Peptides against a protein of PDB entry 6D0Y. Designs and how they scored, part 136

Target 1, 225 residues: chain A of PDB entry 6D0Y
Amino acid sequence: ETEDHLESLICKVGEKSACSLESNLEGLAGVLEADLPNYKSKILRLLCTVARLLPEKLTIYTTLVGLLNARNYNFGGEFVEAMIRQLKESLKANNYNEAVYLVRFLSDLVNCHVIAAPSMVAMFENFVSVTQEEDVPQVRRDWYVYAFLSSLPWVGKELYEKKDAEMDRIFANTESYLKRRQKTHVPMLQVWTADKPHPQEEYLDCLWAQIQKLKKDRWQERHIL

## One batch from the design tools (peptide; made by RFdiffusion4, then SolubleMPNN)

Design b2_p22_4_s1 (from b2_p22_4, 10 letters changed)
Fold by OpenDDE base, seed 2:
Structure b2_p22_4_s1 (fold): chain B 225 residues (1-225), chain A 22 residues (1-22)
Amino acid sequence: as target 1 above (225 residues)
Amino acid sequence: SEEEEAKKYEKLLKEFLEKAKE
């Protein structure tokens, strides 16, 4: 495959096809694996790009990476590292929308067996630990809580199945923070939806409530008509 | 400062990476 062709294949995966998505992903994973000797860097960059720029295909690309990781573990690792680097860059650039999405993407990679559950728990522990930092803006604390909570729809089930005690601790710490923090509408937290948040509820509190409900529902998302 | 905050972010992510490799 040529580089241009690889780009096309990667970008178009998940589109309407005569074959199942699973079949297409397996096929693409095979193609990519075969081309890694010649195009590893290109493939890596492409995957990072689509992961970052096509949020609507999050599960498609996490699955693809999962399949590829199963074929080439080293590449999977390199991909994760690249994504973490991108997360770092996003944070440095104050691109919090991208950053939170990347966390979500990484979260779903747990489901795809690319990232170990304990590692993700550790990440979230680190995130929530920011709430305990002194002499930092509350907005920083709020963002990391937001990043944690907003990622749970993608990984909460898996993490609670494997690390329930640790997750409960994280939740307790989160709840504690939410109770004591200043209730202020933070503009950076507005970015997850185009809709205006409920005027009677601060967004983080609202998100917390939603996550609590999700947890209660065994992490099965509700389809609201 | 902004720089200090950035360093904190980096530290956090580095710690994650280390654990992710385990």
Scores: peptide ipSAE 0.032, ipTM 0.582, DockQ to the pose 0.015
Fold by OpenDDE base, seed 1:
Structure b2_p22_4_s1 (fold): chain B 225 residues (1-225), chain A 22 residues (1-22)
Amino acid sequence: as target 1 above (225 residues)
Amino acid sequence: SEEEEAKKYEKLLKEFLEKAKE
């Protein structure tokens, strides 16, 4: 495969085909694995690019990475490292839209067996722990709570099944923070709410209520948050 | 400070990365 051909294959995966999506993804994973000796860096960059720039294909690319990780565990690790670096860069650049999406992407990688559930729990513990720190702007505390809560539709079920006690602690800490925080609509969070189903409520309180309902429904989502 | 916040975020991500490798 040429570099251009690989780019085409990766970008076009999930499009209409005579074969099933699962079959196409398995086939592509095999092609990519075979080309890693010659094009590892290119493939890594391509996957990172489509992962962050094509949010409509989130589950397609997380699945692809999961399949590839099963074939080449080291490459899977390098991919995760690259995504974490990208998350770091997004946060440094104050690109919070990309940052929260990357957290969601990483969350779905748990379902694809690329990231271990305990690792994601640890990440969320770290996120929520920011709310307990002093001399931190509330906007930053709110963002990490938002990043945590908004990612639960993708990974909440898995994490509660494997780490229910730890998740309950995170939820308790989150609830405590939401009760004691100053209730204001933060502009950075407003960017993500095109439709406010409950405009009378503060955004995080509204999201919290939605997540609580989702949890009660055993993480079976009825509509996109 | 903003620099302190950046350091905290880096620490969080680093800790996550280490756990992800396990």
Scores: peptide ipSAE 0.035, ipTM 0.587, DockQ to the pose 0.015
Fold by OpenDDE base, seed 3:
Structure b2_p22_4_s1 (fold): chain B 225 residues (1-225), chain A 22 residues (1-22)
Amino acid sequence: as target 1 above (225 residues)
Amino acid sequence: SEEEEAKKYEKLLKEFLEKAKE
């Protein structure tokens, strides 16, 4: 296959077909595996690109990578490393939305048996450890906590099943940070209810509350985050 | 192994975090 043809196949996967999505993904994984000797770098770049530019197809591409990893373990490792480097580049470019999507993508790769649970726990431990850094802007601390919490809907269940003690430690550190961090307050935007008046909660506190509820519900989603 | 992978990624992430401070 030509380089341009590979791009087309990867970008169009998941579109309406007479075959099942699973069958199409298995077929594409086979095609990509066969072309790795000639187009490894291109395939690697393409997969990284669709991961960050097509968030609506997140589960499609994580599944594809999972299938490809099962065929070629070394390529799977190279892909994960490339994704982490891309995460760095996204942050350097101040593309925070892309960065959080990449973290979510990596999180879902745990479910696809590409990334081991201990590796993802290590990533989140590193993220939350930023809250302990001194003489850094709070926005830096806040973002890494956000990236962690925002990714838990995709991987929280798996991580607690395999690394519950480590996850509890991360949660404790997160809670501690949220209690001591500075909070923005805009009185005019405060929401009041007649029966249950509550102080204004900023975005990170709100997300924390949602994740705590999700955890309580055994990671079964009943509400939109 | 899972432990070997975890250590590898941890090193990579630490390097990333240090560079991201700039």
Scores: peptide ipSAE 0.092, ipTM 0.720, DockQ to the pose 0.015
Fold by OpenDDE base, seed 4:
Structure b2_p22_4_s1 (fold): chain B 225 residues (1-225), chain A 22 residues (1-22)
Amino acid sequence: as target 1 above (225 residues)
Amino acid sequence: SEEEEAKKYEKLLKEFLEKAKE
C-alpha cells in the first residue's frame, strides 16, 4: 500500500462501517504489520500523529497499537518511546494540555497490554515524587499530581488489580501532599467532567475526591472515557 | 511478559524523569 493509503486507513479507522470496530482494527493491524518492513517510519509517525491530534479516538488508537504490539512487539516499544519523547517535548514546551493527554494515552496503553502495569506505576511514582522536589514551583508539583490523578480513570483499575500496594503508597504520598500544599487554583489544570456533582473545591482537592470515589466504587464509572 | 515489558521501559522512564527535571 502507498503511504497515502496508509494514512487514509489510519485516520479513518473507527468510522462508520459495516464491520465491527474490533474487526476493522484487527484488519488494520494486519495491514500495518505487513507494511512495516516498507513503511515502519511512516506508520510510526502516522500513529503518533493521530494519537496526539485525535483525542476523540483515544481508545481506538490505543487498541490499534495494542493489536499491532501483539503482532510486532518491537514496534509497540518504538511507539511508546515516541510517545514518551513527545510527552517530554510537550512538557518542555509547556504544552500541559497535550502532556496530560499523552499521559492518559499511555495509561490506556496499559489496558491494551502495550505498557506493563509496573512501568506505569513507576511513571506515576516518578510523577508523585515531584511533590518531594525542593525549590520548585508548586504548580509543577500540582501538575504532576494532576497528571497522575487525571489518568487514573483510564488505568486505575488495572494498576490496583496488579500493584495495589504500590498504588496505595502513591495515594498516601499524594494525599499527604494535598494536605500540606497551598490551596490555590492552577490555571494549567483542565476540568474533568463527571456526572455526579461535587461541591466547589480547589481543583486538585476536587479531583482527589472524585478519584477517591472512583476507587471506592472499584473504578466502575458511568462515564465512557 | 510483564517483567520484560517493565524492564523494557525502565530506561525510558528514568530518562524521562531526568529530562523532565531540567
Scores: peptide ipSAE 0.078, ipTM 0.716, DockQ to the pose 0.016

Design b2_p22_4_s3 (from b2_p22_4, 9 letters changed)
Fold by OpenDDE base, seed 4:
Formats: sequence, C-alpha cells, structure tokens
Structure b2_p22_4_s3 (fold): chain B 225 residues (1-225), chain A 22 residues (1-22)
Amino acid sequence: as target 1 above (225 residues)
Amino acid sequence: SEEEEAKKFEELLEEALKRARE
C-alpha cells in the first residue's frame, strides 16, 4: 500500500491542489526521503519513469529531484546516473526524441543544483566533440549539435555564468562545424521521429541563430524557441 | 473532479507524512 501511495503521490504532484506547488513538493520530498531506506530502488524507478513519461511536468520533477538531492545527495547522484543510463539506452535504440528530452531534463537539473555546471559543460563538450569524429554519420553529428543547442534555453545562462570560457570554446567548435557541414536538402516541414534524427536542413542554422540571439540577450527568452 | 483529485493528493500526502514520522 505504501508503494502504491508513493506512486500516486509522485504521479499527481503538480496537479491542482489547495496548497502551493512548492509546499507539495517539499512535503513529497520529505516523504520520499523518509522512505528511501526501504524503497530507494522503487522511488528511483518511479522518478525515472515519470520524468520520461510526463514531459509536461519536467520542471516539477527536476525541482522534486533537486529537493531530494538537497536532502540526500547520494540519491540525487544515483538518479542522475540512472537518467544518464537511460540517455545512453535511448541513443543506442535510436530513440532520438527521448534522448533529446533527457538531455533537456538533465540540463534543467543543473538549475535545480542536482548536476554541477562543469559536469554539464563536459557533457556538451562530449556532444560537440562527436562533430570531429570521422566515422560518425553527419546525421548523428547534427543531432548532438541539436541536442546541445536545444538544451541551452534551459541551462545556457547558468553555464555561461560559471564556465564562460569553456562554453565559448564549445560555441566556436559548433560554429565551425555548422559552417563546414554538408547541408542536405530535407523538407523543412519534416517532423522529427525517433527513427529520423535528421534535423531539418536549415533548422540547425536557424536554431544556431536563435541561440546566438538568446546569448546576446543574456539568456533572457523573449520567445519560445 | 479536479477538486476531488486535489483532496486525494493532500490526503495521501498527509498520510504519508504521518507514516514517515512514525
């Protein structure tokens, strides 16, 4: 019964309540912390599941994990590790839509003080470094750039505040890649699917321009990218 | 109803908090 209650709480948090979201999240974090000794694995799995299945509640669950991390740092680390494993699995399965979402989720975890800025920078460095690998298809290289750029609205400000030099290097490498990559003519209205990681031909360039503008605007969004 | 769901969550949370403190 306790397990069922936890599942219900985790799934329903952020929905309509007489209490504030912050209060509910704090309360839930306390409950989960107390149950970690007995239900750590279950709680971990539940959080990973809802994080993946309920993208509309991304900020709710990143915040929840942030609160849990503050209470139990080890659990926060294990959660991050689990999410990274999921990311790797998604990439192996060519589930690029899930993968990019997971990158965004991880990015927002930086804002929630679960992932250190340098760690996220390192991840993005790894992503952009793929662009330099000759044995990797361009479609995959493009995806890594997309994953990086598309995550910056969530974390760019934080990363530049703490790791500006490293970020500038990543940007320079990204720009260099975008200039030298082959532009394949793909219909602009192509919907990205899990099996079709092809960014729209001009989408990366457009996204790059948007991110450059966002950067210029000190990462204050004026519109939804 | 959304109100009923809200009550359910709060009730569950309260119950869970009680259990966590025991």
Scores: peptide ipSAE 0.194, ipTM 0.774, DockQ to the pose 0.876
Fold by OpenDDE base, seed 5:
Order: C-alpha cells, then sequence, then structure tokens
Structure b2_p22_4_s3 (fold): chain B 225 residues (1-225), chain A 22 residues (1-22)
C-alpha cells in the first residue's frame, strides 16, 4: 500500500493542490528520498514512466528529478541512465515521437542541474554529426536536426552561456546541412508519426528560422515553438 | 471532484512526510 501511495503522489503531483507546486515538489522529493532505501527500483521505474507518459508535466518531473538529484546524486545518475536507455530503445524501435520528447526532457534536465551542459553539447554534437554520414537516410538525418532544434527552447540559453563556441560550431554545421539537403514535401501529419520521422520541408526551415530568431533574442521566448 | 482529489493528495503527502520524518 505504501507503494500505491508513492505512485499516487508521483502521478498526481502538479495537479490541483492547496499548496504551491514548489512546496509540493520539495515535499515529495523529501518523501522519495526517505523511501529510496526500500523502494529505489520502484521509484525509479515510476519516475521514468511518468516522464514518458505525461509530457504535459515535463517541467514538473524534471524539477522533481533535479530536487532528488540534489539529495541523492547516485539516484539522479541512475535516472539519467535509465532515460538514455529508453531513448536508445525508442530509436531502435523507430518510435521517433517518443525519442524527440525524451531528448527534450533530457535537455530540460540540464536546467535542473541533473545533466551537465558539456554532456548535452556532446549529445547534440553527436546528433548533428549524423548529417555528415552518407550511409544514413536523409529522413534520419533530418530527424536528428529536428530533435536538436526542437530541444533548444529548453536548453539553448544554458548551453550558449557555458559552451558558446561549441554551440556555434553545431549551428554552423546545422545551417550548412539545411542548405544542402534535398527538400521534400511531406504531409504535416507525418511529423507526428513514429514510422516516418521526417519534418516537412517548410517546417524544418521554419523551425530553423524560429530558433535563429530565438538565439538573436538571447533565448528570450516570445512565443511557444 | 477536483477538491477531493487535491485534498487526497495533500493528505497522502502529509502522511508520507510524517513517516519520512520518523
Amino acid sequence: as target 1 above (225 residues)
Amino acid sequence: SEEEEAKKFEELLEEALKRARE
């Protein structure tokens, strides 16, 4: 029954409450920390599950994990490892919608001080480096660029503050790829399909333009991308 | 209701906090 209570708390945090979200998250983090000796595996599984299945609560759970990481660094590491494994599994299963969301989730974990900025930069470098691989279908190359750009609203500011030179190189490579890639018209609905992770021509170029504007505005968002 | 749900969450959290502090 204790496990059921933990599940309820984790699943319902961020919903209507008499207390502030910040207070509830701090409280829940304390509870979870205390229960780690007995329920670490369960808690880890629950957090991974809700992180994946409740995208509307992305910032809630990244914040929660940030709080937990501050309390228990090892647990934070295990969580990140689990999420990375899930990302790899999603990619192998061609579940690109889940994969891009997971990249965004990991990106926001940088803001929560769970993932170091250099590590995220390295991930994005790896993503963009795929654009230089000729044995990879363009649909996958486009997806990696999409995943990178789509995540920048969550982490671009932090990465440029910490690794501006490296980020500039990634941007240059991205721009170069976007200019030289073959443009195809794909229905907008296919952007959200797991088996065809190919943004339509206008969408990817539009996204690039939006990110460039965001960068120019010092990562101060004026609209939701 | 939403109010009942909020109350339930708060109660669960309070109970859990109590256990954690013991």
Scores: peptide ipSAE 0.196, ipTM 0.774, DockQ to the pose 0.935
Fold by OpenDDE base, seed 3:
Structure b2_p22_4_s3 (fold): chain B 225 residues (1-225), chain A 22 residues (1-22)
Amino acid sequence: as target 1 above (225 residues)
Amino acid sequence: SEEEEAKKFEELLEEALKRARE
C-alpha cells in the first residue's frame, strides 16, 4: 500500500496542483527520505524508471533527486550509479537515443548538485578521448562528440565556472577532431534512431558552431522555443 | 477533472507527510 502511494506521488509530481512545484517537490523529498529505510530499493527503481520514461519531466526529476540527495547523500550516489549503469546498457544495446538523453539527464544533475563538476568533466573527457581511437568507427566517435556538445546547454555554464581549463582542453580536442574527421554525405532528412548514431556532417558542424556561440554568450540562450 | 486529480495528489502528499512524522 505504501509502495503504491509512493509510485503515485513520484509519477504525478509536477502535474497540476494547488501548490507550487517547489513546495510539492520539497514535500515529496521529505516523504521519500522518511521511507528510505524501508523502501530504498523501490524508491530507487521508481526514480530511475520515471527519469528514463518521462523525458518531459527531466528537470522535475533532476530537481527532486537534488533535494533528496541533500537529505540523503548516499542515496543520491546510488541513484547516479544506477543511471550510469543504464547509460552503459543503452550503449551496449545500441540505443543511442536513450544514451544521449541519459547524458543530458546526468548533465542536469550537476546543476542540482548531485554530480560534482569534476566528475562530469571526466565523463566528457572520456567521451572526447574516443575520437583519438583509430580502431573505433567514426560513427561512434561522432556520436560521443554529439553527446558531449548536445549536453552543454544543460551544464556548460556550471562546468566552465568550475573547470574552465579542463573544459578548454576538451574543446580544443573536439575542434581538432572536427577539422580532421572524414566528411560524409548522409541524407539530411534522416530521422534520428537508436541504431543510427551518426550525425550528418552539416549537423555536427552546425552544432559545434552553435555551442561556440553559446559559450561566447556566457551560456545564455537567446532564442525562445 | 484536473482539479480533482490535483486535490487527490495533495491529499496523498499530506497523508504521506503525516506518516513520515510518526
Scores: peptide ipSAE 0.191, ipTM 0.770, DockQ to the pose 0.902
Fold by OpenDDE base, seed 2:
Structure b2_p22_4_s3 (fold): chain B 225 residues (1-225), chain A 22 residues (1-22)
Amino acid sequence: as target 1 above (225 residues)
Amino acid sequence: SEEEEAKKFEELLEEALKRARE
């Protein structure tokens, strides 16, 4: 019975309420913390599930996890580990749409002080480093660049504030790759867009331009990417 | 209705908070 209530609360948080979202999240974090001794595995699973299935609530759940992490650091770590495992599984299964979303989710966890900025930088370095590897299909290399760039709206500000030099290096490598890559259309890139399929050349170059502008604007979004 | 659902959520939260404090 308690588990059912937890599921309901977790799934419904962020919906219309007489209370502020922040208040509800704080309250829910407290509830979850209290129930961790008895329902840790269930709570972990629930959070992972809703994080994946409800992308529209990304910031809600990252914030929730952030609050929970502040209360129970170990649990926060376990959650991150679970999400990383899921990311790896998605990549192995060639589920690139899920994978990129998970990268965004992890990126926002940096803002919530769940993941350290250096760790995220390292992840992005690893992503972009794939572009330098031989025997990797361009479609996969493109995806890693896409995953990196598409996540910057969520975490770019934080990363540049703390790791500007490293980020500049990643950007330089990204730019170099974008200039030298073939711009032949790859069907997989079409899957990465929500509404319309985009040609390989148009989409990544456009995204790059948008991110460059965002960077120039000090990571203050004026347009929805 | 959305309002009813909101009330339900708040009630559930309050109930859960009470349990958590026990």
Scores: peptide ipSAE 0.196, ipTM 0.776, DockQ to the pose 0.911

Design b2_p22_4_s4 (from b2_p22_4, 10 letters changed)
Fold by OpenDDE base, seed 5:
Structure b2_p22_4_s4 (fold): chain B 225 residues (1-225), chain A 22 residues (1-22)
Amino acid sequence: as target 1 above (225 residues)
Amino acid sequence: SEEKEAAEYEKLLKESLERAKK
């Protein structure tokens, strides 16, 4: 009975309701916690699915996972592990659109106290370190920089508050790479596709400038990137 | 309708929550 309702409860949270989103999320977290003993695998699968397939509800599901993690730390860990596996699979499949979204999702999980700041810093260090690998095509190096920079609106404030020195190092390496990389002219309207990363000459530089400004403004956004 | 769907969701959530509390 409850099993049949879990999908509906999870998929439809955050939609039109007479109750506040926060109230519904708290309630849902309670329901899910109670059902974990019997339906852990199903709940885990469902959460991973909606986290991946419903990007418009990113903050809803990161918040939900945060609430659930607070109730059951072990489950939170399993969820993160599942998401990391999915990220790796996406990268292996060259699904760069999904991959970048997953990085953003994971980034926001730091704000929700699901992922520790040092862990996210380590991930970004790994991303930016790819720029130093000569056997990696520039298009792939550019993507990792993009994935890093495009995630900072979600987690930059938190990471600089806790790991400013490490973040500065990452920024310095990023800046150095952006200055020395070869710029190719690609249509600005080109979207990163699932088959190949599509670096844009002006886009990465523009994104860098935007992130620098965001950093200067103490991570207070004035516009959506 | 959206209102009907919202009501159904709230009902489902409420019922599920009540079961969870027991």
Scores: peptide ipSAE 0.333, ipTM 0.867, DockQ to the pose 0.929
Fold by OpenDDE base, seed 4:
Structure b2_p22_4_s4 (fold): chain B 225 residues (1-225), chain A 22 residues (1-22)
Amino acid sequence: as target 1 above (225 residues)
Amino acid sequence: SEEKEAAEYEKLLKESLERAKK
């Protein structure tokens, strides 16, 4: 019964309510904190599940995790670890759509003070470093660049504020890769699928241009990427 | 209705909070 309640509370947060979202999230965080001693694994699984399966509630759940992390730092860490494991699993399974979303989710967790900026920078460094690996197909290299760039709207400002030098290096490496990579003629407006991780050439270049503009605008979003 | 669901959620949350404080 309690588990059912937890599921309901977690899954339905952010829906229509007479109370503010912030109030509900704070309340829910309190409930979850109190139940961690008895239902840690269940709560962890539930949060991972909703984080993964309810992309429309990304900011809701990142905020929730942020609140919970503030209450229980260890749990926050475990959640991040679980999400990273899921990311790795998604990548291994070639679930690139899920993977990119998870990267975005993790990126927003930086804003929620769950993930430290240096850790996210390190992740992006790892992503971009794949572009230097000759044994990796370009399609995969392109995806890592895509995952990096597409996540910057969520975290670019924070990362540049705290790790500007490192970010500049990543950008330089990214730019270098984009210039030297082979251009493939892929039909435009392709839908990302698990089996098709290769972004459209124009899209990746366009994304780069948009991110460059966003950076120039000091990460103040004026349009939806 | 959404209102009913909202009320139920709030009730559940409130009750859960009360339990959590004990």
Scores: peptide ipSAE 0.327, ipTM 0.866, DockQ to the pose 0.914
Fold by OpenDDE base, seed 2:
Structure b2_p22_4_s4 (fold): chain B 225 residues (1-225), chain A 22 residues (1-22)
Amino acid sequence: as target 1 above (225 residues)
Amino acid sequence: SEEKEAAEYEKLLKESLERAKK
């Protein structure tokens, strides 16, 4: 019975309520914390599931995890580990859509103080470093750049505030790659997003321009990417 | 209705919180 209630509480959080979202999330975090001794595995699985299946609630669940992490640091770590494992699995399965979403999710976890900024920077460094690997198909190299750039709306501000030098290096490497890569498989990039790229620009170049503008605007979003 | 569902959720949450405090 309690287990069923947990599923309902987790899945339906953020829906219409007379209470504020923040209040509900705080309450839910309290409930989950209390039930961790008995239902940790179930709660972990549920959170991983909704994180993956409900992209429209990304910020809701990252916030929830942030609140829960503040209450139980070990659980937060286990959750991150689970999500990273899922990311790796998605990449192995060439499920790029799921993978990029997971990167965005992890990115927003930085804002929620679940993942440290240096760790996210390291992840992005690893992503962009793939562009320098000769044995990797360009489509995969492009994806890593896409994953990096498309995640910056969620975490760019935080990373530049704390790791500006490292981020500048990543940007320089990204720019260098974008200048030298071939632009022959634009349709493949379109599969990675629900939005159609600008008709006159290659998608990654367009995204790069958007991110550059966002950076220039101090990561204050003026348009929906 | 959405309002009814919201009320039910809030009730469930409150009840769960009370149980968690025990």
Scores: peptide ipSAE 0.331, ipTM 0.867, DockQ to the pose 0.925
Fold by OpenDDE base, seed 3:
Structure b2_p22_4_s4 (fold): chain B 225 residues (1-225), chain A 22 residues (1-22)
Amino acid sequence: as target 1 above (225 residues)
Amino acid sequence: SEEKEAAEYEKLLKESLERAKK
């Protein structure tokens, strides 16, 4: 049964093959497109699952979704909506490690022409706007800034090419927040856990400096993450 | 072996593509 094969095809793509990765991805995209009329829900679920649970294959699956989106634009939209829902669920569950990864995944989808640059800018505007809410704990405000900044290596170039003025406003707001936020002396030895999203002050400041340099260098990274 | 698994995957993909074209 074709349905039984979908999981295998999706989960194992990008593994050792005599064919190029690009060829396999194109082939898989074709298979998935053909099966959408009968197995859309299953394919959607599978893609969301592997996107979420296999971070080592991030670029493989963003590329796959990009190819599939080019074939079926409506499905691409449904996939993005599902991923956004998952992001909200992760945040609600205080699963900040998953949440930040999902933001990075979504960021790379911009490069794959699945998410429009203005939409990603709007998301980041929403993130940074949390810093202006005084009733929100600083730990949460810091995380949104972290999620924004840590995603820029994946999408900063594209966003500045398309929406430079808007990005500059976000950067200005971020800088303003970083200057005025309370300094916390959390031990540097703290291990990142799902329940502890609070970036250390030194880390955020360091990340900000790194991103500023990256921006200055026109988003050309010497060391790819 | 990885080679065998790769071959099986390619076979599965090829067969699936053929079905998709019908």
Scores: peptide ipSAE 0.322, ipTM 0.864, DockQ to the pose 0.893

